Peptides against a protein of PDB entry 1EBD. Designs and how they scored, part 60

Target 1, 138 residues: chain A of PDB entry 1EBD
Amino acid sequence: KASYEGKVAAEAIAGHPSAVDYVAIPAVVFSDPECASVGYFEQQAKDEGIDVIAAKFPFAANGRALALNDTDGFLKLVVRKEDGVIIGAQIIGPNASDMIAELGLAIEAGMTAEDIALTIHAHPTLGEIAMEAAEVAL

## One batch from the design tools (peptide; made by RFdiffusion4, then SolubleMPNN)

Design b2_p17_8_s4 (from b2_p17_8, 8 letters changed)
Fold by OpenDDE base, seed 5:
Structure b2_p17_8_s4 (fold): chain B 138 residues (1-138), chain A 17 residues (1-17)
Amino acid sequence: as target 1 above (138 residues)
Amino acid sequence: SVDREEALAKIKELAAR
């Protein structure tokens, strides 16, 4: 089971040879709030039989978001339980369209929630929420 | 494109909230 889950996720992230639909291609909506996604959605991973942790952290608890008076939404990490690898991320909130790039890089590089949790983010910044969500996944 | 499938169904109903 675990081997299958790892294979499916890795193949999807890296893209299937027969499909141009790479999981690591970001999607962005410049709405209010902004929305962005890269990689797996939680339910998508579950439907493929991947055992995942969905780690969610709200912008209402982010120092920069509070300072900007823009605290709607959250960041969600989709983390594969087998190895802690981040396989998806969604951001609903301030600067989501730009912030998704960090998580796209993390997914493409096969980073874990621990890798993000141990990455020092400047305080206070919106990007710090990625670290906070990663800590939730641990 | 960064924008596709209606932004993945409005980011999958705002990341299933």
Scores: peptide ipSAE 0.542, ipTM 0.892, DockQ to the pose 0.038
Fold by OpenDDE base, seed 2:
Structure b2_p17_8_s4 (fold): chain B 138 residues (1-138), chain A 17 residues (1-17)
Amino acid sequence: as target 1 above (138 residues)
Amino acid sequence: SVDREEALAKIKELAAR
């Protein structure tokens, strides 16, 4: 998404222009389990000198995943400690390819882990895992 | 492209697990 690289908001969220693509463009692997990522990886953020919290929540603790008997994997949020802004997310597990869009939106909008934690998710849903991971980051 | 360099090397090898 070339148009995203020129956005001041995207540059501010990414910290530098070279990282804008990592924030803006999701990556998806349609495997079993599915894999998806948007924004920074934990180690990538650390290598760039960003102090982060990596909040991990397993699908084995998600009520919908349990009901579906599909509990492999986890969601990981990468949260900047300075301001609580979500700068990356990875999902390994059921519906990761679709669920990454919520977190892509959150990152693009400059939302915090608190914003997600305070968002009421329907119960029971796979989407609750984003809220649970956000709570871990607080 | 959905296949971003093999999904960033298989999601940085499954998000470092």
Scores: peptide ipSAE 0.483, ipTM 0.875, DockQ to the pose 0.036
Fold by OpenDDE base, seed 4:
Structure b2_p17_8_s4 (fold): chain B 138 residues (1-138), chain A 17 residues (1-17)
Amino acid sequence: as target 1 above (138 residues)
Amino acid sequence: SVDREEALAKIKELAAR
């Protein structure tokens, strides 16, 4: 966020108006395992009165994570029940810091869990876990 | 929207599980 805000400010000063006007700003902790989040947390959505599905899929069930011997954690999708729209995502596990971008894109685009579930992910990949979690939400 | 500090706190909580 800070780096992006700096870029936006620099571009604006250079005569190219731009804004940080996004629905979903990611947060990342480069720990072991990595942790990332974008959009709503499950409890946050509930506290706001949004009826949600929290679809969780473990890295222990991901073929690439198994092959890497790095299976700690999970991906969680926070899906609005009313329309199936993804409103949040959390990743605890390998490459969470990079993988969160797909879900950030999905949230910004107003995609549903079905959209992600029907998106072909290469097998085996860590990113495939997003598709698996989306299938859980259906 | 998600407050950054709260988000970080929640991420840390998730990592502790």
Scores: peptide ipSAE 0.457, ipTM 0.869, DockQ to the pose 0.036
Fold by OpenDDE base, seed 1:
Structure b2_p17_8_s4 (fold): chain B 138 residues (1-138), chain A 17 residues (1-17)
Amino acid sequence: as target 1 above (138 residues)
Amino acid sequence: SVDREEALAKIKELAAR
């Protein structure tokens, strides 16, 4: 049985056909560092009464970011506590504009933090930060 | 449009942290 929170999240992510307000449409700011978001922000989820885990992992702990000498920022996953489903993600850091697509896919597919944590990412890559953040959410 | 503008504002806030 889906909770009210689960229903609200699903409806928001899927958007309303009349408005095409898909929560899973990425937003990108090509700044230095780059910034990107898809799905719920943590506070947005809380304001809608969704109980969430905000899992954050810094680029300063990412092997590829260290190798590139570009370690400013972090990845944040917004995970629904009820079932571990990823409902939002934000990236502040290197290649955020491209990396957000993986998380957009995960949200659209209704994947969990466990699904991402168990996905093998090439090492060392910027992308493996998604796996690291997913592990924080477990 | 409004939701997208708000999202962009929130991203900018995160970048400032």
Scores: peptide ipSAE 0.511, ipTM 0.885, DockQ to the pose 0.052

## One batch from the design tools (peptide; made by RFdiffusion4, then SolubleMPNN)

Design b2_p18_1_s1 (from b2_p18_1, 9 letters changed)
Fold by OpenDDE base, seed 2:
Structure b2_p18_1_s1 (fold): chain B 138 residues (1-138), chain A 18 residues (1-18)
Amino acid sequence: as target 1 above (138 residues)
Amino acid sequence: RREEIARLRALVEARRAA
């Protein structure tokens, strides 16, 4: 957030039009396990009257997490029911700080759970959890 | 930035329609 806001400010000072969109800005805590979030939390969406699917998939069911013996946590996708568009994601687990980038891109591009579910992820990787959670949302 | 996001969404929608 701060780095992005700094870039926007620098662009404005240089005379270029720029805008901040907080919806797709990730928040990360580099704890053990790591925590990452982008877009809406489930309750935030509900409070705004958005009908959502909260699709959750645990690291304990991921082949790479098992191989690394690091299986704490989960990934949650917040998906708008009307059209399947991903509007938020939360990750608690290994590599959450890097994994959130894919989901930030998906939200910014207006992708659906189907788009992620139909994207082949390398096996075995932690990133496959995004695909698995997307399948839950279908 | 908002305009860029809107363009990206339009491109994805166009791809889905193909």
Scores: peptide ipSAE 0.018, ipTM 0.483, DockQ to the pose 0.496
Fold by OpenDDE base, seed 4:
Structure b2_p18_1_s1 (fold): chain B 138 residues (1-138), chain A 18 residues (1-18)
Amino acid sequence: as target 1 above (138 residues)
Amino acid sequence: RREEIARLRALVEARRAA
């Protein structure tokens, strides 16, 4: 966020039109396990009256996580029930800080759970967990 | 995963057609 806003400010100072226009700002805690979030938490969506599906998939069921013997945590997708649009995601687990970027992209682009579910992820990877969670939301 | 992908695609197509 700060880096992006700094870039926009620099462009403005240089006389180039630029705008800050984002929907989702990622938040990362580099703990063990890592924690990452983007967009709505399930409860935040509910508090705003958004009917959501919270699709959760554990790293314990991810092939790469098993191979790495690092299976703590999960990925949660927060999906708007009316249209299947992903409005939030939380990851607790290995490589969460990097994996959240895919979901940030998905949210910014207005993608659905179907879009992620139909995106082929390399096997075996930690990133497959996003696809697995999206399948749960279908 | 090929069969699963095919099933998912069929599901999505059905939803989009409805």
Scores: peptide ipSAE 0.021, ipTM 0.543, DockQ to the pose 0.042
Fold by OpenDDE base, seed 1:
Structure b2_p18_1_s1 (fold): chain B 138 residues (1-138), chain A 18 residues (1-18)
Amino acid sequence: as target 1 above (138 residues)
Amino acid sequence: RREEIARLRALVEARRAA
């Protein structure tokens, strides 16, 4: 967020039209396990009257996480039922701080759970968990 | 940036419709 705001300010100073637009701003906590979030939490969406699917997949079922002996936590996708669009994601677990970027991109682009489910992820990787969670949301 | 986001989303929807 701060870096983004800095970029907007720099562009404005340089004479380029720019505006702050807080869409899909990631939040990361570098704890053990790491925590990351982007977009809506499930309850936030529900409180706003959005009918959502909360698709959860555990790292305990991820091949790379097992190989790393680091299987605590999960990935959760918050998917709008009306059109399958991903509106939020939360990750607690290994490499959450980096993995959230894929989901931030998905939200910014207006992608659906199907888009992620149909995206081939390398095997075995932690990133496969996004694909697995997307499949749950279908 | 808002216009850029709109263009991106339009591209995704166009791809989806194709």
Scores: peptide ipSAE 0.018, ipTM 0.497, DockQ to the pose 0.491
Fold by OpenDDE base, seed 3:
Structure b2_p18_1_s1 (fold): chain B 138 residues (1-138), chain A 18 residues (1-18)
Amino acid sequence: as target 1 above (138 residues)
Amino acid sequence: RREEIARLRALVEARRAA
């Protein structure tokens, strides 16, 4: 968020037409394991009266995570039940800080869990956990 | 952060409806 706002400010100072046009803002904690989030948490959606599916898949079941001996944590998708649209995602685990970008893109594009589930992810990779979690939401 | 998330979601939905 701060980096994006800085870019907008720089453009404004330079005389270019620019406004802060917020999209889903990722949040990252560079701990071990890393934590990353974008969009709604499950409870936040429920508190706003949104009927959601929380689809969770563990890194302990991911082939690349097993090969790396780094299997702590999970990926969670928050999916709106009405239309299957992804409205949030959380990752605790290896490479969470980079992996959250795919899900941020999916949320901003209005993609469904089906869209992610039907996207081929390379095997074995950490990234394929997004596909696995999406399948849980179907 | 709930208020900010709600604002962002409303913005996205408005764009999709336009």
Scores: peptide ipSAE 0.021, ipTM 0.415, DockQ to the pose 0.076

Design b2_p18_1_s2 (from b2_p18_1, 6 letters changed)
Fold by OpenDDE base, seed 5:
Structure b2_p18_1_s2 (fold): chain B 138 residues (1-138), chain A 18 residues (1-18)
Amino acid sequence: as target 1 above (138 residues)
Amino acid sequence: ERAAIAALRAAVAARRAA
């Protein structure tokens, strides 16, 4: 957020047409395991009356996580039931800080769980877990 | 399980194409 706002401010000062127009701001905690989130948490969506699917997939079932012997945690997608649009995501586990960027992109673009599920992810990778969680949401 | 995933993907793709 701050870095992006700083970039927009610099562009505005330079006289360039720019706007802060974002839907989702990622939050990262560089703990072990890492924690990352973007958009809605499941409970936040429920509190706002949004009917959601919380699709969860564990790193213990991810081939790359197994190969790394780093299988703690999970990825969770928060998917609006009405249209399948991804409105939030949480990752606890290896490389969560970087992996959240894909899901931030998906939310900003208004993508659905189907869009992620039908995107080919390399096997075996940690990033493949996003595809697996999206399949759970279908 | 891989076969089940493939079937799901095919079904989803068919819906998206409609």
Scores: peptide ipSAE 0.023, ipTM 0.516, DockQ to the pose 0.037
Fold by OpenDDE base, seed 3:
Structure b2_p18_1_s2 (fold): chain B 138 residues (1-138), chain A 18 residues (1-18)
Amino acid sequence: as target 1 above (138 residues)
Amino acid sequence: ERAAIAALRAAVAARRAA
């Protein structure tokens, strides 16, 4: 956020058209396990009257997490039920701080759970958990 | 900018559906 706003400011000073236009600001806690979030939490969406699917997949079912003996936590997608658009995501587990970027990109691009489910993820990787959670939302 | 982003998203969606 701050670095992006800095670019906008620099462009404005240089006399170029610029705008701040973003939807999803990631938040990360570098604990063990790591915690990361972007977009809506499930309850926030419900409080705003958005009908959502909360699709959850555990790291205990992820092949790479098992191989690393680091299986605590889960990924949760918050998906708008009407059109399948991803509006939020939370990750508690290994590499959450880096993995949240894929989901931030998906939200900013207006992608659906189907878009992620149909994206090939390498096997075995921690990143597959995003695909697995997206499939739960279908 | 918002209109440009919307147009880009629409173009990407059209390519995906093709």
Scores: peptide ipSAE 0.020, ipTM 0.446, DockQ to the pose 0.206
Fold by OpenDDE base, seed 2:
Structure b2_p18_1_s2 (fold): chain B 138 residues (1-138), chain A 18 residues (1-18)
Amino acid sequence: as target 1 above (138 residues)
Amino acid sequence: ERAAIAALRAAVAARRAA
């Protein structure tokens, strides 16, 4: 957020067109395990009357997490039931701070759970958890 | 599980082809 806003401000000062046009601002806590979130939490969506699917996949079921001996936590996708659009994601686990970027991109682009589920992820990677969670949401 | 995943992917592909 702040870095992006700083870039927009610098562009504005330089006389370039600048706009802050984004839907999803990632929040990261560099704890152990790391925590990352972007877009809606499940309860926030429900409180706003959005019918959602909350698809959760644990790091303990991921081959890379097992190989790293770091299997704490999970990824949760918050998917709008009406159209399958991803509207939020939460990650607690290894590399959550970097993994959230894929989901941020997906939300900003208006992608669906199907889009992520059908994207080939490298094996074995932590990123496959996003694909697995998306499959749960199908 | 892998068979279920394959079925889901096939169903999604069929839906997108429409």
Scores: peptide ipSAE 0.023, ipTM 0.517, DockQ to the pose 0.036
Fold by OpenDDE base, seed 4:
Structure b2_p18_1_s2 (fold): chain B 138 residues (1-138), chain A 18 residues (1-18)
Amino acid sequence: as target 1 above (138 residues)
Amino acid sequence: ERAAIAALRAAVAARRAA
């Protein structure tokens, strides 16, 4: 957020048309394992009366995570039941700080769990966990 | 579960072909 807003401010100062436009702001904690989140947490959605599916897939079942011997944690998708739209995601695990960007894009674009499930992810990659979690949401 | 995914994929493919 701060970096993005700084860019917008710099562009404005430079006389370029610029605007801050976003739906979701990623949050990252560079711990071990890393933690990343974007959009709604499951409980936040429920507290607002949004009927959601919380689809979770563990890194222990991800081929790349196994190959790296780094299998702690999971990815969770928060999916609105009415239309399958992804409204949040949380990642605890390897490369969570980078992997959250795919899900940020998905949320900003109004994508569904179906969209992610039907996107081919390279095998074996950590990124496949997003596809696997999306399949759980179906 | 895999059957449901397969059915979804088939439905999506049909929609894309239309």
Scores: peptide ipSAE 0.019, ipTM 0.515, DockQ to the pose 0.038

Design b2_p18_1_s3 (from b2_p18_1, 7 letters changed)
Fold by OpenDDE base, seed 2:
Structure b2_p18_1_s3 (fold): chain B 138 residues (1-138), chain A 18 residues (1-18)
Amino acid sequence: as target 1 above (138 residues)
Amino acid sequence: DAAALAALRAAVAARRLA
């Protein structure tokens, strides 16, 4: 957030039209396990009257997490039911701070759970959990 | 709120490659 706001300010000073128009601002806590969030939480969406699917997949079912002996936590996708668009994601687990970037991109691009589910993720990786959670949302 | 939802939907519609 702050770094991007700084870029927008610098671009504006340089005479380039720029605005902070991002929907997906990531929040990260570098704890053990790491915590990351972008977009809506399930309850926030419900409180705003958005009908959502909350698709959850555990790191304990991820091949890379098992190989690393680091299987605590989960990924949750918050998917709008009307069109399958991803509107939020939460990750608690290994590498959550980096993994949230894919989901931030997906939200900003207006991608669906189907778009993520049909994206080939390298095997075995922690990133496959995003694909698995997207499949749960279908 | 309804305005936030409308803004989100508008942003999605503008950015999504159909």
Scores: peptide ipSAE 0.022, ipTM 0.562, DockQ to the pose 0.193
Fold by OpenDDE base, seed 1:
Structure b2_p18_1_s3 (fold): chain B 138 residues (1-138), chain A 18 residues (1-18)
Amino acid sequence: as target 1 above (138 residues)
Amino acid sequence: DAAALAALRAAVAARRLA
């Protein structure tokens, strides 16, 4: 957030038309394992009356995580049932701090679980876990 | 609430890349 707002401010000062326009703000904790979140938590969505699917996939089932011997944690997608739109994501595990950016982009672009499930991810990668979680939501 | 849901739906729809 602050870095993005700083960039928008710098562009405005430079005479470029710029606005702060975002739907989702990522939050990262650089712990071991790393924690990252963007958009809604499952309970927050439920408290607002949004009917959601919480699709969870463990790093213990990810080929790259296994190859790295770093299999702690999971990815969770929070998907709106009405239209399959991704409204939140949480990652606890390896490279969560960087992997959250894909899901931030997906939320900002209004992507569905189907959009992620049908996106080819390189094999073997940690990023495949987003595809696997998206398939769970279908 | 219903207003938050409507706002979310509108924001998502406005940004949707199909």
Scores: peptide ipSAE 0.021, ipTM 0.558, DockQ to the pose 0.067
Fold by OpenDDE base, seed 3:
Order: C-alpha cells, then sequence, then structure tokens
Structure b2_p18_1_s3 (fold): chain B 138 residues (1-138), chain A 18 residues (1-18)
C-alpha cells in the first residue's frame, strides 16, 4: 500500500496520469509460512451480504510444494456465487508474497474462477495451486 | 483516471476464456 501510493505520487509529479484504486491492494506478512491476502476475506463478504464460495486448496496436494518439502498452508479463493467473479484471495504457504500478484490481477480485471481454472499453469509449480483452487470453485 | 481504469477492467473482463 504505502509503496504503491509513493509510486503513484512520483508518477503524478513526473507528469504521468495515474489513478489509485484500492479494490485489490495486497497485504503481505513475510512470516514462515508467508501470509498474503488481497480483496475480500470470506467473512467480510458475508458481512456485506455477498453470497460467496470459499474455495480452498492445500499446499500438501501441490506437486511443487511436495518436491520442496514445504507443504504447510493453503490457497483460498473468495468467489461471488452470482457470477463466479473472484473478489478475494488468501494464501498461507511457500512464496505467498509473490503468488498473490496473479490473484490481485485477476480481481482487478474482474476475472472469474473459470478464467483461472482454464489458464494453463506450468507443472509442477507452486502457482498451480491457484488453478486447483479455482477448479474447486466450479 | 478512474473512468479509464474502469474501461480497461471492463475490456479485460469481456475477454473471459468462457
Amino acid sequence: as target 1 above (138 residues)
Amino acid sequence: DAAALAALRAAVAARRLA
């Protein structure tokens, strides 16, 4: 957040038009395991009266995580039931701080769980867990 | 600006795979 706001301010000073939109601002904790979140948590969506699917996939079922012997945690997608649009994501696990970027992009673009599920992710990768969680939401 | 950002989002969303 703060770094992004600083970038936007610098761009404006440099004469480049910029807009700040906080719909998909990531929050990251560089713990072990790492924690990352973007958009709605499941409970936040429910508190606002949004009917959601919380699709969860564990790193213990991810081929790359198994190969790395780093299988703690999960990815969770928060998907609006009405239209399948991804409105939030949480990752607890290996490389969560970097992997959240894909899901931030998906939320900003208004993508659905189906869009992610139909995107071929390289195998085996940690990022493949996003595709697996999206399939759970279908 | 906000309108340009919204238009870009809409254009990307219109290219959904299915």
Scores: peptide ipSAE 0.020, ipTM 0.487, DockQ to the pose 0.424
Fold by OpenDDE base, seed 4:
Structure b2_p18_1_s3 (fold): chain B 138 residues (1-138), chain A 18 residues (1-18)
Amino acid sequence: as target 1 above (138 residues)
Amino acid sequence: DAAALAALRAAVAARRLA
């Protein structure tokens, strides 16, 4: 958020048209394991009366995580049941800080779990966990 | 399952055309 707003401000000072337009702001903690979140948590969605699927996939089942011997944690997708739209994601695990960007893009673009599930992810990668969690949401 | 995948792809395609 702050860095993005700073970029918009710098562009405005330089005389370029720019605006802050975002739906989802990522939050990252560079711990071990890393923690990242974007959009709704499951409970936040429920508290707002949104009927959701919380699709969880563990890093212990991810081929790249196994190869790295770094299998702690999981990815969780928060998917609106009405239309399958991804409204939130949480990642605890390896490279969570970078992997959250895919899900931030998915939320900003109004993508569904099906969109992620049908996107080819390179094998073996940590990023495949997003696809696996999306498949759980189907 | 090939039938499940085909059904999913068809549903996604239909949504994208709407």
Scores: peptide ipSAE 0.015, ipTM 0.470, DockQ to the pose 0.044

Design b2_p18_1_s4 (from b2_p18_1, 6 letters changed)
Fold by OpenDDE base, seed 5:
Structure b2_p18_1_s4 (fold): chain B 138 residues (1-138), chain A 18 residues (1-18)
Amino acid sequence: as target 1 above (138 residues)
Amino acid sequence: DRALIAALREAVAARRAA
């Protein structure tokens, strides 16, 4: 957030029109395992009366995670039922700090679980877990 | 994997057309 706002400010000072207009701000904890989140948590969505699907997929079922012997944790998508739009995501596990960026992009773009499920992810990669979780939400 | 992708695309297309 701060870095992005700094970029917007620099562009404005330079005389280029720019605006801070974002939907989701990622949060990352560089622990072991790493933790990352963007958008709604499941309970936050429920508290606001949004009917959601919480689609969860474990790193223990991911081929790259197995190869790395680092299979703790999961990816969770929070998907609005009415239209399939991804409104939140949480990752606990390997490379969560970087992997959250894909899901931040998805939320900012208003993508659905179907959009992610139909995006081909390289095999074997940690990133496939996003596709797998999206398939759970279908 | 390719078979799954094809099946998903067909299913999604059907949903979106409905």
Scores: peptide ipSAE 0.016, ipTM 0.396, DockQ to the pose 0.044
Fold by OpenDDE base, seed 1:
Structure b2_p18_1_s4 (fold): chain B 138 residues (1-138), chain A 18 residues (1-18)
Amino acid sequence: as target 1 above (138 residues)
Amino acid sequence: DRALIAALREAVAARRAA
């Protein structure tokens, strides 16, 4: 957020069109395991009266995580039941800090769980876990 | 966020217990 706002401010000073209009701001903790979040948490959505599916998939079931011997944690998608749109995501586990970007993009673009489920992810990769979680939401 | 912190603590605790 701060970096993005700084860029927008610099562009405005330079006389370029600038706007700050984002739906989701990623949050990352570079711990072991890493954790990352973007958009709604499940409980936040529920507190606002949004009917959601919380689709969770463990790294223990991910082929790349197994190969790396780093299988702690999970990916969770928060999906609005009304239209299948992804409104939040949380990752705890290997490479969470980088993997959250795919989900941030999906949320900003208004994508559905189906969109991610139908996106081919390379095998074996940690990123496949997003596809697996999306399939759980279908 | 409290939910994220709680989830992190759970994951770390699970790793330490293993």
Scores: peptide ipSAE 0.022, ipTM 0.558, DockQ to the pose 0.021
Fold by OpenDDE base, seed 4:
Structure b2_p18_1_s4 (fold): chain B 138 residues (1-138), chain A 18 residues (1-18)
Amino acid sequence: as target 1 above (138 residues)
Amino acid sequence: DRALIAALREAVAARRAA
């Protein structure tokens, strides 16, 4: 966010009008395990009256996580029931800080759980967990 | 900076409209 806003400010100073316009701002805590979030939390969506599916998939079921012996945590997708659009995601686990970017892009682009589920993820990778969670949401 | 996201939104919208 701050970096993006800095670019917008620099462009404005240079005489090129630009606006800060984003749907989702990622938040990362570099703890062990890492924590990352973008968009709505499940309860936030519910508090706003949005009917959601919370699709959760554990790293303990991810092939790469097993191979790394680093299986703590999960990925959660918050999916709007009305249209299947991803409106939030949380990751607790290995490489959460980087993996959240895929989901941030998905949210910004208005993608659905189906879009992620139908996207081929390299095997074996931690990133496959996004595909698995998306399949749960279908 | 927003070009990719805008393009993706357009592509998704077009696909879903079909």
Scores: peptide ipSAE 0.016, ipTM 0.373, DockQ to the pose 0.687
Fold by OpenDDE base, seed 2:
Formats: C-alpha cells, structure tokens, sequence
Structure b2_p18_1_s4 (fold): chain B 138 residues (1-138), chain A 18 residues (1-18)
C-alpha cells in the first residue's frame, strides 16, 4: 500500500494524473511460516452477508512443499457463491509473501475460481496450491 | 474509482462468458 501510494504521489508530482485505486491490499507477516492475506477473510464476508465458499488446500499435499521439506500450513480461497468470484485469500506456509501476489491480481481483476483452476501452473511449484484450492471451490 | 473497477470486472466477466 505505502509503496503504491508513493508511486501515485511521485506521478502526481511529475504532472501525471494518477489515482489510488485498488481493491485488494495484501497483508504479509514474514514469520515462520509466513502469513499472507488479501481481500476478505471468510468470516468477514459472512458478517457482511456474502455467501461464500472457503476452499482450503494444504501444503502437505503439494509436491514442491514436500520436496522443500516445508509442508506447514495451507492456502484458503474465499469465493463468492453467487458467481464464483474470488474475494479473498489467505496463505500460511512457504513463500506465502510472494504467492499472495497471484491472488491479489485475481481479486483485482475480478477473476473466478474457475479462472485460476484453468490457469496452468508450473510443476512442481508451490503456486499449484492456488490452482488446487480453486478446483476445490468449483 | 469503484465504478470503474466494477465496470472492468463486468467487462472481463462478459468476455469470459462469451
């Protein structure tokens, strides 16, 4: 957020119109395991009356995580049932701080779980968990 | 501009539905 706002400020100073306009601001804790979140938590969505699917996939089921001997945690997608649009994501596990970017992009673009499920992810990667969680949400 | 974002999302959704 601060970095993005800094870019907007720099652009404004340079005389270029720019606006702070974002939907999904990532939050990251660089702990072990890393924690990352973007958009709605499941309970936040429910509290706002949004009917959601919470699709969870564990790192213990991911080939890359196994190869790295780092299988703690999970990825959770928060998907609006009405239209399958991804409205939130949480990751606890290896590389969560970087993996959240894909999901931030998906939320900003208004993508569905199907969009991610149909996106080919390289094998073996931690990123495949996003695809797997998206499949769970279908 | 939430209206613009909504419009973009709708456009993407429409494209994917086609």
Amino acid sequence: as target 1 above (138 residues)
Amino acid sequence: DRALIAALREAVAARRAA
Scores: peptide ipSAE 0.012, ipTM 0.386, DockQ to the pose 0.281

